# Peptides against a protein of PDB entry 2MBZ: the designs that were tried, part 112

Target 1, 143 residues: chain A of PDB entry 2MBZ
Amino acid sequence: GINLTPEEKFEVFGDFDPDQYEEEVRERWGNTDAYRQSKEKTASYTKEDWQRIQDEADELTRRFVALMDAGEPADSEGAMDAAEDHRQGIARNHYDCGYEMHTCLGEMYVSDERFTRNIDAAKPGLAAYMRDAILANAVRHTP

## One batch from the design tools (peptide; made by RFdiffusion4, then SolubleMPNN)

Design b2_p28_4_s1 (from b2_p28_4, 10 letters changed)
Fold by OpenDDE base, seed 5:
Structure b2_p28_4_s1 (fold): chain B 143 residues (1-143), chain A 28 residues (1-28)
Amino acid sequence: as target 1 above (143 residues)
Amino acid sequence: SRSAAALAFLSTIGGSPEELARARALLA
């Protein structure tokens, strides 16, 4: 799990407690390569590491929101680049994330209402926009 | 933020064989 004290977890994640979902995640995806690699990689993460990851997520959210506000299509260069950066962020922090896997995650954002609700808290429709951008980015990188 | 925390942590997990198959179909 996340190797932080309760106080550190609160400082980084606030009211969101990732550990509350650990069992469900393990049951659903515990046998995936992504899960195994992520567990191995994040086992040594410090509070500073997790805070950096949160900051990256915040920045990405703001970036997508700005694209939406500007009326940029989800298959625009800007949106696809944001999606690519998202994919690369996952690669840096968790596991080698290919385009198929990334597409899979995008679909989850719109099919699991918990993700949709949490993502759309920043802007209504953001989850769908991200999914579309992720798919477009995957398509342009798929022969 | 709470949304960022959820996105950063949980949004990276997935990719069951069935889910990947669906994704692969979308990219075919």
Scores: peptide ipSAE 0.581, ipTM 0.898, DockQ to the pose 0.648
Fold by OpenDDE base, seed 1:
Structure b2_p28_4_s1 (fold): chain B 143 residues (1-143), chain A 28 residues (1-28)
Amino acid sequence: as target 1 above (143 residues)
Amino acid sequence: SRSAAALAFLSTIGGSPEELARARALLA
């Protein structure tokens, strides 16, 4: 789980506690390399590390919302580049995220209503837009 | 934000064998 005190968790995540989903995550993906690598990598993360990750997520969200507001298709260069940056961010912070894995995540954003609800809090349809951008980016990088 | 928190952590988890198989099919 997140190696932060309750106070630090609140400062970074507010009312959202990722650890409340630990059991489900372990049951569904506990045997994956991605899970093991992420758990090992993030074990040393400080409050400042997590805050930086949150800031990056905020920036990415704003970027996708801006693309949607501008009417840019999800398979536009701008949207695909944002998806690529998302993938690279996962690679930097959690595990080596390939395009197949990234595609999996995109599908999860629209198939699991909990993710859809959380993502669409920023803008209705954002989860679907992200999924489409992720898929488009994966396709353009798949020979 | 709560949405950012989800994107930063939980949204990075996935990739069961079945899910990866579906992803490969989409990219084929």
Scores: peptide ipSAE 0.582, ipTM 0.898, DockQ to the pose 0.640
Fold by OpenDDE base, seed 4:
Structure b2_p28_4_s1 (fold): chain B 143 residues (1-143), chain A 28 residues (1-28)
Amino acid sequence: as target 1 above (143 residues)
Amino acid sequence: SRSAAALAFLSTIGGSPEELARARALLA
């Protein structure tokens, strides 16, 4: 689980407790390299580390929303660059996230209704937009 | 935000064998 005190968890995640999904995550993806690497890497994270990660996620969300509001296609350079930054952020914070894995995550955003609902809280259609941008970015980087 | 917090943590996990196979097919 998250190595934070209850107070720190509240400060970073608010009412959301990511540990409530630990069992489901372990059942579905516990045997993946991504899961193992992420668990190992994040085990030493402080509140400040997690807050930084949250801030990065917020910034990325705002960036995608701005792209959508501007009418930029999901396969535009701007959207693909945002997707690339997302992938690199995962690589920096959790595990070496390749383009296939990133594509998997994008598909999850639209196939798991819980993720779709959560992401689209920022803007309707954002999950699909992110998925499309992730896929486009993966394609342009796949020889 | 609550949404960002959930997204940042949980949105990084995935990649079951079946999911990776589908991803590879999309990128083939």
Scores: peptide ipSAE 0.583, ipTM 0.896, DockQ to the pose 0.644
Fold by OpenDDE base, seed 3:
Structure b2_p28_4_s1 (fold): chain B 143 residues (1-143), chain A 28 residues (1-28)
Amino acid sequence: as target 1 above (143 residues)
Amino acid sequence: SRSAAALAFLSTIGGSPEELARARALLA
């Protein structure tokens, strides 16, 4: 789980407790390489590290929203580049995220209503837009 | 924000064998 004190968790995540999902995550994905690598890598993360990750997520959200507002299709260069940056961010922070894994995550954003609701809180349809951009980016990088 | 916190933490987890198989099929 998150190696932060309860106070630090509150400072970074507010009323959201990531550890409340630890059991479900372990049950569904605990045997994956991605899970093991992420657990190992994030074990040493400080409050400042997690805050940086949150800031990156906010920035990415703003980028996708701006693309949608501008009417850019999800398979545009701009949208695919944003998806690529998302993938690379996961690679830097958690594990080497390939395009297949990234595609899995995109599908999860639209198939798990909990993710859809959380993502679409920023803008309706954002989860679907991200999924489409992720898929388009994966396709253009897959021989 | 709460949404950003949830996204940043949980949105990186996935890739069960079945999910990866589906992804491979999509990208084949």
Scores: peptide ipSAE 0.574, ipTM 0.894, DockQ to the pose 0.634

Design b2_p28_4_s2 (from b2_p28_4, 8 letters changed)
Fold by OpenDDE base, seed 5:
Structure b2_p28_4_s2 (fold): chain B 143 residues (1-143), chain A 28 residues (1-28)
Amino acid sequence: as target 1 above (143 residues)
Amino acid sequence: SRSAAALAFLSTLGASPEELARARALLA
């Protein structure tokens, strides 16, 4: 799993331990390319790497929240650009993330209550907004 | 944050062929 001590994990992830889901993820998606790439890439990650990933996610969250607060539609250029940055972040940190994959993740944000609840902790409806922005971004990049 | 943790978890999920097929359908 994540190559951090329990103390480091707590410092980076707080009360959320991603390793709690390792068995579930392996069982459900262990045969996917995404899983294999992610495991290979993250195997060498340091605490600083994981912290950077968390910081990027926090920044993205704030960005989406700001867009929502400003009343920007999920298919606005601003929202779609944020979605694109999210996609690229996944690509840098975990695995090759195409638009279909990204769309799949967006759908999961609203279909898995665990993710919906956690995402919406920042702002109600954020998961749905992100899903819509992800889809819009994917559409504009799909012939 | 909780959002960051959620996003990290999401990065490893939803990548099955069936799920990708559904996503592809949405983009068709």
Scores: peptide ipSAE 0.259, ipTM 0.817, DockQ to the pose 0.641
Fold by OpenDDE base, seed 1:
Structure b2_p28_4_s2 (fold): chain B 143 residues (1-143), chain A 28 residues (1-28)
Amino acid sequence: as target 1 above (143 residues)
Amino acid sequence: SRSAAALAFLSTLGASPEELARARALLA
């Protein structure tokens, strides 16, 4: 799990505890390269590292919300660029994230109600918008 | 920051061979 004290975890993640899903993640993806890479990278993360990751995610969320509010299509340059930044952030912080992998993540945003609910808390339809942007970005980078 | 928490969880998911195959099909 996340190598933080309960107090530190609360300071960074608030009421949300990612470790509550540890068993499910292990059961479903424990044998994947992504899982192994993520465990290896995050094992050394400090509170400050996790906070940075959360801040980056918040910023990305704000970008997508702003794009939606502006009426920008999910396949706009702005939306696809935000999706690309999201992909690169995953690659930097967790595991090698290609466009196929990123597409998988996007699909989960809309297929798993837990993700949809959490994401759409920022704005209704955000999960679907992100999924569409992720797919569009993947398509434009696929020969 | 609920969306950030969701994104953190996403960072560990979706990597099964079957899921990747479906994604590959979407990009074909």
Scores: peptide ipSAE 0.273, ipTM 0.820, DockQ to the pose 0.645; fails the geometry check
Fold by OpenDDE base, seed 4:
Structure b2_p28_4_s2 (fold): chain B 143 residues (1-143), chain A 28 residues (1-28)
Amino acid sequence: as target 1 above (143 residues)
Amino acid sequence: SRSAAALAFLSTLGASPEELARARALLA
């Protein structure tokens, strides 16, 4: 799991413990390249690394919320750029994240109620908005 | 935040060949 003390985990993730899903993730995706890459990369992550990742996620969330509040369509350049930054962030921090992979993640945002609920806590409909932006960004980058 | 935590969790996930195939179909 995440190589942090319980105190560090709480400081970074609060009440959410990603490791509670370790078994499920292993069962569903344990044989994927993404899983292996993520385990390899994150094995050496410090508290500061995880905090940075958390901060990036928060920033991305705020960015999407701002776009929604401004009435920008999910297929606007602003929304697609935010989606692209999200994809690149995953690529830097976890695993090679192509547009197909990113599309899969976007679909999970709306198909897994746990993620939908958590994401929409920031703003109702955010998960769907992000999914649509991810798809639009993927489409514009797919010849 | 819960949103950030969810995104972090998603970032640890991969996609099965079947899921990737569905994604590919969406992009085709």
Scores: peptide ipSAE 0.261, ipTM 0.819, DockQ to the pose 0.676
Fold by OpenDDE base, seed 3:
Structure b2_p28_4_s2 (fold): chain B 143 residues (1-143), chain A 28 residues (1-28)
Amino acid sequence: as target 1 above (143 residues)
Amino acid sequence: SRSAAALAFLSTLGASPEELARARALLA
């Protein structure tokens, strides 16, 4: 699990409890390379590391919301660039995230209602917008 | 935020071989 004390977890994640998903994640993806890489990387993460990751996620959310509010299509340069930054963030923090993997994640954001609800809390339709931007970015980088 | 926390943490998820195969096919 996350190498933080209960107090640190609360300070970083607030009322969100990441441990509630640990068993499901292990059951569904425990035998994947991504899981192994993530487990190895995050084992040494400090409270400050996790906070940085949260800050990056917040920034990305704000960017996508701003794009939506501006009426930018999900396949615009701005939206695709935001999707690319999202992919690279996953690669830096968790595991090697290629465009196929990123596409899978985007699909999960709209097919798993738990993800959809959590993402759309920032703005209705955000999950779908992110999925579309992720797909567009993947397509433009796939020969 | 809660959404950011959930997104960041759940981004640690990997895709199953079957899911990756579907994504690969989609991008082919």
Scores: peptide ipSAE 0.249, ipTM 0.809, DockQ to the pose 0.681

Design b2_p28_4_s3 (from b2_p28_4, 9 letters changed)
Fold by OpenDDE base, seed 1:
Structure b2_p28_4_s3 (fold): chain B 143 residues (1-143), chain A 28 residues (1-28)
Amino acid sequence: as target 1 above (143 residues)
Amino acid sequence: SRSAAALAFLSMVGATPEQLARARALLA
């Protein structure tokens, strides 16, 4: 689990507790390299590290919402760049995230209602927009 | 934020070989 006190976890994540999904994640992906890498990297993360990650996520969300509000298509340069930054952020903070992996994550955003609901809380259709941008970005980087 | 929380959850997940294979097919 996340190596934070209950108080610290609340300060960073609020009412959301990522650890509530620990068992499910282990059951579904426990044998993957991504899981092992994530466990290894995050084991040393401090409250400040997690807060930084949350701030980065908020910024990314704002970017996507702004793109949607501006009517930019998900395969626009702006949307694909945001998707690329998202991929790189995952790679930096959690696990090696290639374009295939990123595509899988995008599909999960629209296929898992829990993700869809949480993401779309920022803006209806955001999960689908992100998925489409992720796919477009992956395609443009696939020779 | 709620959106940040959702993205935090992704930090715990990966993809099975089967899922990766499907993604590869989409990109092919």
Scores: peptide ipSAE 0.256, ipTM 0.826, DockQ to the pose 0.652
Fold by OpenDDE base, seed 5:
Structure b2_p28_4_s3 (fold): chain B 143 residues (1-143), chain A 28 residues (1-28)
Amino acid sequence: as target 1 above (143 residues)
Amino acid sequence: SRSAAALAFLSMVGATPEQLARARALLA
């Protein structure tokens, strides 16, 4: 779990508490390598670490929104590069994230309404755009 | 932000072997 005080959690995550989903995540993916890696890695994270992760997520969101606003296709170099950065961010912060895993995450963005709703809060269709960019990036890196 | 929160939740998620297999097939 996230080893922050309730106050620190609020400062970093606002009204959203990731620990609220800890049991669900454990039940669904507790036996996966990604879960184990993430749990082990994040156990030592400080408030500053979590804030950095949030900042990175915000920057990525803004980047994708800007691409959409510019009319760049999800399979454009810009969108695929953003997807690649997203993948690498996951790898740095949480777990080894290959292109297959990343593709799965993209699919979840559009299949789990909780993710879709929250992501699309920044811009309608963002979740689908990210999914498409993730897929395109994965394809270009898959022989 | 809400997007950041969503992605934070994502960070806790893994993929089952079946999900990975589907993804692999999709990429193939």
Scores: peptide ipSAE 0.254, ipTM 0.828, DockQ to the pose 0.656
Fold by OpenDDE base, seed 2:
Structure b2_p28_4_s3 (fold): chain B 143 residues (1-143), chain A 28 residues (1-28)
Amino acid sequence: as target 1 above (143 residues)
Amino acid sequence: SRSAAALAFLSMVGATPEQLARARALLA
């Protein structure tokens, strides 16, 4: 699991414990390259690393919410750029994340109610907006 | 935040070959 003490995990993730899903993740994706890459990369992450990742995610969330509040379409340049930044963040921190992979993640945002609920806590419809932006960004980068 | 935690969790997971194939078909 995440190499943090219970106290550190609480400080970074609060009541959300990613380790509670470790078995499910292993069962669903344990044979994928992404899973192996993620495990290898994150094994050495410190509290500060995880906090940075959380901060980046928070910033991205605020960015998408602002776009929604401004009425910007999910296929706007702003929304697609935010999606691209999200993809690149995953690539830097976790695993190689191509546009197909990113599209899959976007689909999971709306197909897995657990993720939808958590994402939409910031703003109703955010998960769908992100999915659409991810798809649009993938399309514009797919010849 | 819960949203940040959710996004971080998603970053910890990948996609199956079948899911990737579906996405590839969608983007084709």
Scores: peptide ipSAE 0.247, ipTM 0.830, DockQ to the pose 0.691; fails the geometry check
Fold by OpenDDE base, seed 4:
Structure b2_p28_4_s3 (fold): chain B 143 residues (1-143), chain A 28 residues (1-28)
Amino acid sequence: as target 1 above (143 residues)
Amino acid sequence: SRSAAALAFLSMVGATPEQLARARALLA
């Protein structure tokens, strides 16, 4: 699990505890490279590392919300760039994240109601918008 | 935030070969 004290976990993640999904994640993706890479990378993460990751996620969310509020299409350069930054962030922090993997994650945002609900808490339709931006970004980078 | 928490959850999530195959087909 995440190598943080309960207090540190609360400071970073609030009421959300990622470790509550450890069993489910292992059952669904325990044999994947992404799972192994993530466990290896995050094993050494400090509170500051997790806070940085959380801050990056918040910034990304705000960025997508701003794009939606501005009426920018999900396949706009702005939205696709945000999606690309998201992909690169995953690659840096968690696991190798190619465009196929990123596309899968985008699909999960709209197919897993738990993700949809959590993401759309920032703005209704955000999960779908992100999925579309992720797909558009993947397409533009796929010859 | 819940959004950030959800995105953090992605750090533990991978894609099965079948899921990747579907994505590959979509991007082909």
Scores: peptide ipSAE 0.245, ipTM 0.821, DockQ to the pose 0.646

Design b2_p28_4_s4 (from b2_p28_4, 8 letters changed)
Fold by OpenDDE base, seed 3:
Structure b2_p28_4_s4 (fold): chain B 143 residues (1-143), chain A 28 residues (1-28)
Amino acid sequence: as target 1 above (143 residues)
Amino acid sequence: SRSAAALAFLSTLGASPEQLARARALLA
């Protein structure tokens, strides 16, 4: 699991308990390369590392919301760039995230209601917007 | 926020080989 004390976990994640998903994640993806890479990489993460990851996620959310509010299409340069930054963030923090993997994640955001609810808490339709931007970004980078 | 925390943490998930194959086919 996350190498933080219960107190540190609360300080970083607040009322969200990441441990509630640990068993499901292991069951569904425990035999994947992504899981192994993430487990190895995050094993050394400090409280400050996790906080930085949360801050990056917050910033990305704000960017997508701003794009939606401005009426920018999900396949606009701005939206695709935000999607690319999202992909690169996953690559830096967790595991090698190619465009195929990123596309899968985008689909999960709209097909798993738990993800949809959590994402759309920031703005209704955000999950779908992100999925579309992720796909558009993947397409433009796939020859 | 909780949404950001959930998204960041759950981004550690990987796709199944079958899902990746479908995505690869889609982007091919």
Scores: peptide ipSAE 0.236, ipTM 0.820, DockQ to the pose 0.669
Fold by OpenDDE base, seed 2:
Formats: sequence, structure tokens, C-alpha cells
Structure b2_p28_4_s4 (fold): chain B 143 residues (1-143), chain A 28 residues (1-28)
Amino acid sequence: as target 1 above (143 residues)
Amino acid sequence: SRSAAALAFLSTLGASPEQLARARALLA
């Protein structure tokens, strides 16, 4: 799990405890390469590392929300670039994330209501917007 | 934020073979 003290976990994640999902994640994805890569990479993460990851996610969220508020289509250059940055962030922090994998994540954002609810807390429809931007970005990079 | 935490969690998910196959079909 997250190798932080309870105090550090609270400072970084607040009331959201990712470790509460550890068992489910292991059961559903424990045999995947992505899971193994993520476990290996994040095992050494400090509080500062996790905080950085959270900050990056916050910035991305604000970026997508701003695009939505501006009426930019999910397949706009801005939205697709944000999706690309999201993909690269996953690759940097967790596991090798190709466009197919990224598309899977986007689909999960809208198909699992738990995650849809959490994402849309920032703005209703954000999960769907991200999914669409992720798909558009994947398409433009797929021959 | 809650969204940031959710995104971080979601980054560890979605890697099932079935999902990958579906994505591959979408991008084919």
C-alpha cells in the first residue's frame, strides 16, 4: 500500500484513502503488468512524491474544467494535449501507458460510477469529457 | 482534492486484458 504514516496520508489524500481499495485493485488487476510496474515504482515514493502526483492531478483537473467552461470540444487541440499530458503523467509515475491503455482508463472513468462521481465532483460531466479527450488524443496518434 | 485523489487511484486500474482488447478495437 501507500507507504506513509497516517498523518502523512491524511495530509496528502485527506478523507480519501486509496488503500481502502487496495484489495479490490489487487484482485482485479493484480496479474497485470501495469499493476506490477506501479507497485514497484511507487514502493519508494515519499510523501513529497505522492503530493506531487496529487498536485499534477489537480492541475490537470483545473485544466480540463477550464476547457469545458470555455466550450472547447473534447477533441480540440487543447483537450487532446491535456489528455496527452495525463497519459505521460501516468507513464512517468505509475506504469507504461500506451494509447490503448489510456483509452481503457478513459472508459473506466465513465463506466464505473464510483469514479465518475469522484471525478465529476470537480465539474459535472468531467469524466465524460476526459474520456472523449483521451480517445481523441489516442486516435490522432494511431495510424 | 477529491478529484486529484480519484485520478491517482484510477491510474492503477483499467489494465485488464478485456479492456485492452476493447480499446484496441476502438483504435483499429
Scores: peptide ipSAE 0.255, ipTM 0.831, DockQ to the pose 0.669
Fold by OpenDDE base, seed 1:
Structure b2_p28_4_s4 (fold): chain B 143 residues (1-143), chain A 28 residues (1-28)
Amino acid sequence: as target 1 above (143 residues)
Amino acid sequence: SRSAAALAFLSTLGASPEQLARARALLA
C-alpha cells in the first residue's frame, strides 16, 4: 500500500483512501506489468510526492472542466492535449502507459460506476468527456 | 478533490490482456 502514516494519508487524500481498493486491484491486475511497475515506483514516494501527484490531477481536472464549459469538443486540440498530459503523467508517476493502456483506462471511467461517480463529482459528464478525449488522443497518435 | 482521488485510484490500475486487446481493436 501507500507508504504513509494514517495522518499523512488523510492530509493528502482526505476522506478517500486509495488503499481500500488494494485487494481488488491485486486480484484484477496483480499479474500485469503495470501493477509491478507501479508498486516499484510508488514504494519510495513521500508525502510530498503524493501531494504533487494529487495537485497535478486537480489541475488536469480543472482543464477538462474548463474545456467542457467552453464547449470544446472532446476531440479538440485542447482536450486531446489534456488527455496526452494525463497519459504522460501516468507514465511518469506509475507505469508505462501507451495509448492502448490509456484507452483502457478511459473505458473504465465510464464502465465502472465508482469511477464515474467520483469523477463526475467535479462536473456531470466529465468521465465520458475524458474517455472521449483519451480515445481521440490515442487515435491521432496511432499510425 | 474527489476527482483527484479517482484519478489516483485509476493510476494504480493496469489492464488485462483482454482489455488491451479490445483497446487495440478500437485503435486499429
Scores: peptide ipSAE 0.245, ipTM 0.826, DockQ to the pose 0.663
Fold by OpenDDE base, seed 4:
Structure b2_p28_4_s4 (fold): chain B 143 residues (1-143), chain A 28 residues (1-28)
Amino acid sequence: as target 1 above (143 residues)
Amino acid sequence: SRSAAALAFLSTLGASPEQLARARALLA
């Protein structure tokens, strides 16, 4: 799991413990390249690394919320750029994240109620908005 | 935040070959 003390984990993730899903993740995706890459890459992460990742995620969330509040379509350049930054962030921090993989993640935002609920806590409909932006960004980058 | 935590969790996930195939079909 995440190589942090319980105190550090709480400081970074609060009441949410990603490791509580370790078994499920292993069962569902343990044979994927993404899983292996993520486990390898994150094994050396420090508290500061995880905090950075958390901060990036928070910033991305705020960015999407701002776009929604401004009435920008999910297929606007602003929304697609945010989606691209999200994809690149995953690529830097976790695993090679192509547009197909990113599209899969976007679909999970709206198909897994747990993620939908958590994401939409920031703003109702955010998960769907992100999914749509991810798809639009993937389309514009697919010849 | 719960949103950030969810995103972090998603980032630890991969996709099955079947899921990737569906995504490929959407983007083809």
Scores: peptide ipSAE 0.244, ipTM 0.827, DockQ to the pose 0.675

Design b2_p28_5_s1 (from b2_p28_5, 18 letters changed)
Fold by OpenDDE base, seed 2:
Structure b2_p28_5_s1 (fold): chain B 143 residues (1-143), chain A 28 residues (1-28)
Amino acid sequence: as target 1 above (143 residues)
Amino acid sequence: AMKRSAGALAAYGGMLLAGTSPLLEARR
């Protein structure tokens, strides 16, 4: 799992317990390259690394919410750029994330109620907005 | 101070929940 003390985990993740899903993740994706890459990369992560990752995610969330609040369509340059940054963040911090993978993740955000609930905690409809932006970004990069 | 980061959970917390998408696996 994540190499942090319980106290550090709480400080970084708060109410979210990543260990809650470790077994399910292992069972579902333990034989995938993405899983292996993620485990390899994150094995050396410090509290500061995890905090940085969380901060980056928060910034992207705020960015998407701001776009939604402004009425910008999910296929706007702003939304697609945010989606691209999201994809790159995944690739940098976790595992190789091509546009197909990213699109599949976006679909999961709206099809798995657990993800939808967690994402929409920031703003109702955010998961769908992200999915659409992810798809649009993938399309523009894979014409 | 209690940490509450819905955004982190949404974007990168989600990545902790999925190595790959089941949809991606279905496409293979």
Scores: peptide ipSAE 0.091, ipTM 0.738, DockQ to the pose 0.340
Fold by OpenDDE base, seed 3:
Structure b2_p28_5_s1 (fold): chain B 143 residues (1-143), chain A 28 residues (1-28)
Amino acid sequence: as target 1 above (143 residues)
Amino acid sequence: AMKRSAGALAAYGGMLLAGTSPLLEARR
């Protein structure tokens, strides 16, 4: 799990508790390479590291929302670049994330209602937009 | 002012910390 005190967790994540899913994550993916990589990397993360990760995620959310508001299609260069940054962020912070893995994550964003609700809290339709951008980015990088 | 992105946070933490989707597991 996240190696922070309850106070530090509150400072970084506020009302959202990422550890609420720890048991389910372990049950579903505890035997995967991605899980092992994530556990290894995050074991040494400080409060400042987690804050940086959240800031990066928030920035990407703002970028996608801005693209949607501007009417840019999900397969635009801007949207695909945002998707690429999303993929690279996962790779840096958690586990190796190739284009196939990323596409599967995008599909989960629209197929798991919990993800859809959480993502669309920023803007209705954001999860679907991200999924489409992720797919387009994967296609352009794997011709 | 945009509130904290719970969706983006969830994508990097919580359920996605372990990364592999059931779809990838089915292909193994």
Scores: peptide ipSAE 0.085, ipTM 0.731, DockQ to the pose 0.388
Fold by OpenDDE base, seed 1:
Structure b2_p28_5_s1 (fold): chain B 143 residues (1-143), chain A 28 residues (1-28)
Amino acid sequence: as target 1 above (143 residues)
Amino acid sequence: AMKRSAGALAAYGGMLLAGTSPLLEARR
């Protein structure tokens, strides 16, 4: 799990326990390169590192919500740029995330009700909007 | 206690921390 004291976890995540899915994740993905990369990278993360990652995620959420509120299409430059930043954030903080991987993650956001519910807590339809932006971003980066 | 953010839920719901993806599942 996350290598933080209970106090540090509370300070960063509050009511949310990021390790609540640890068993399922290990069972489903424990033998993958992505899992190993994530474990290796995050093993050294401090409280400040986790806080930064959460702040980045919150900023991206706000960006997508703002784009939706403004009526910007999911294939707009703004939405695709937000999707690209999302992909790069995954790659930087967790595991190698190419465009194919990213599109699969986007599909999971709308096919797994747990993800849909969690994401749409910010705005109804956000998961679908993100999926569409992720796909559009992948397409524009495919030669 | 601190209210959890939507961004945190999206980031830590198993997706980012352990590489959950249909692509990875299909590779098995």
Scores: peptide ipSAE 0.068, ipTM 0.728, DockQ to the pose 0.335
Fold by OpenDDE base, seed 5:
Structure b2_p28_5_s1 (fold): chain B 143 residues (1-143), chain A 28 residues (1-28)
Amino acid sequence: as target 1 above (143 residues)
Amino acid sequence: AMKRSAGALAAYGGMLLAGTSPLLEARR
């Protein structure tokens, strides 16, 4: 789990409580390699590590929003690069994330209303834009 | 410190719930 005090968790995540999802994640994916890798990696994470992850996610969100505001298509080089950075961030921080896995995550962003609602809080349509960029990035890296 | 956005929270939640997508399992 997240090895932070309640105070540290509040400082990093604020009103978002990651513990709310721990049981669901365990029940749904507890026997998967991704889950095991994530638990192994995050077991040693400090407050600073978690804050870095949040900062990276925030920066990437701003980047996608800026692309949308600029009218860049989801299959633009900029959008695909952002998607690639998203994939690499998952791989670095949590678990091996290939392009197939990444595309499935993108689909989840638009099929699970919890994700859609939360992502689109930054900008309406962001979840769909991310999904499309993820797909495009996967295509360009598939021989 | 940089104020976190709703997008950051969503991305974090996505990472937590991202284990193996049921969609990925369906494709296997």
Scores: peptide ipSAE 0.082, ipTM 0.741, DockQ to the pose 0.333; fails the geometry check

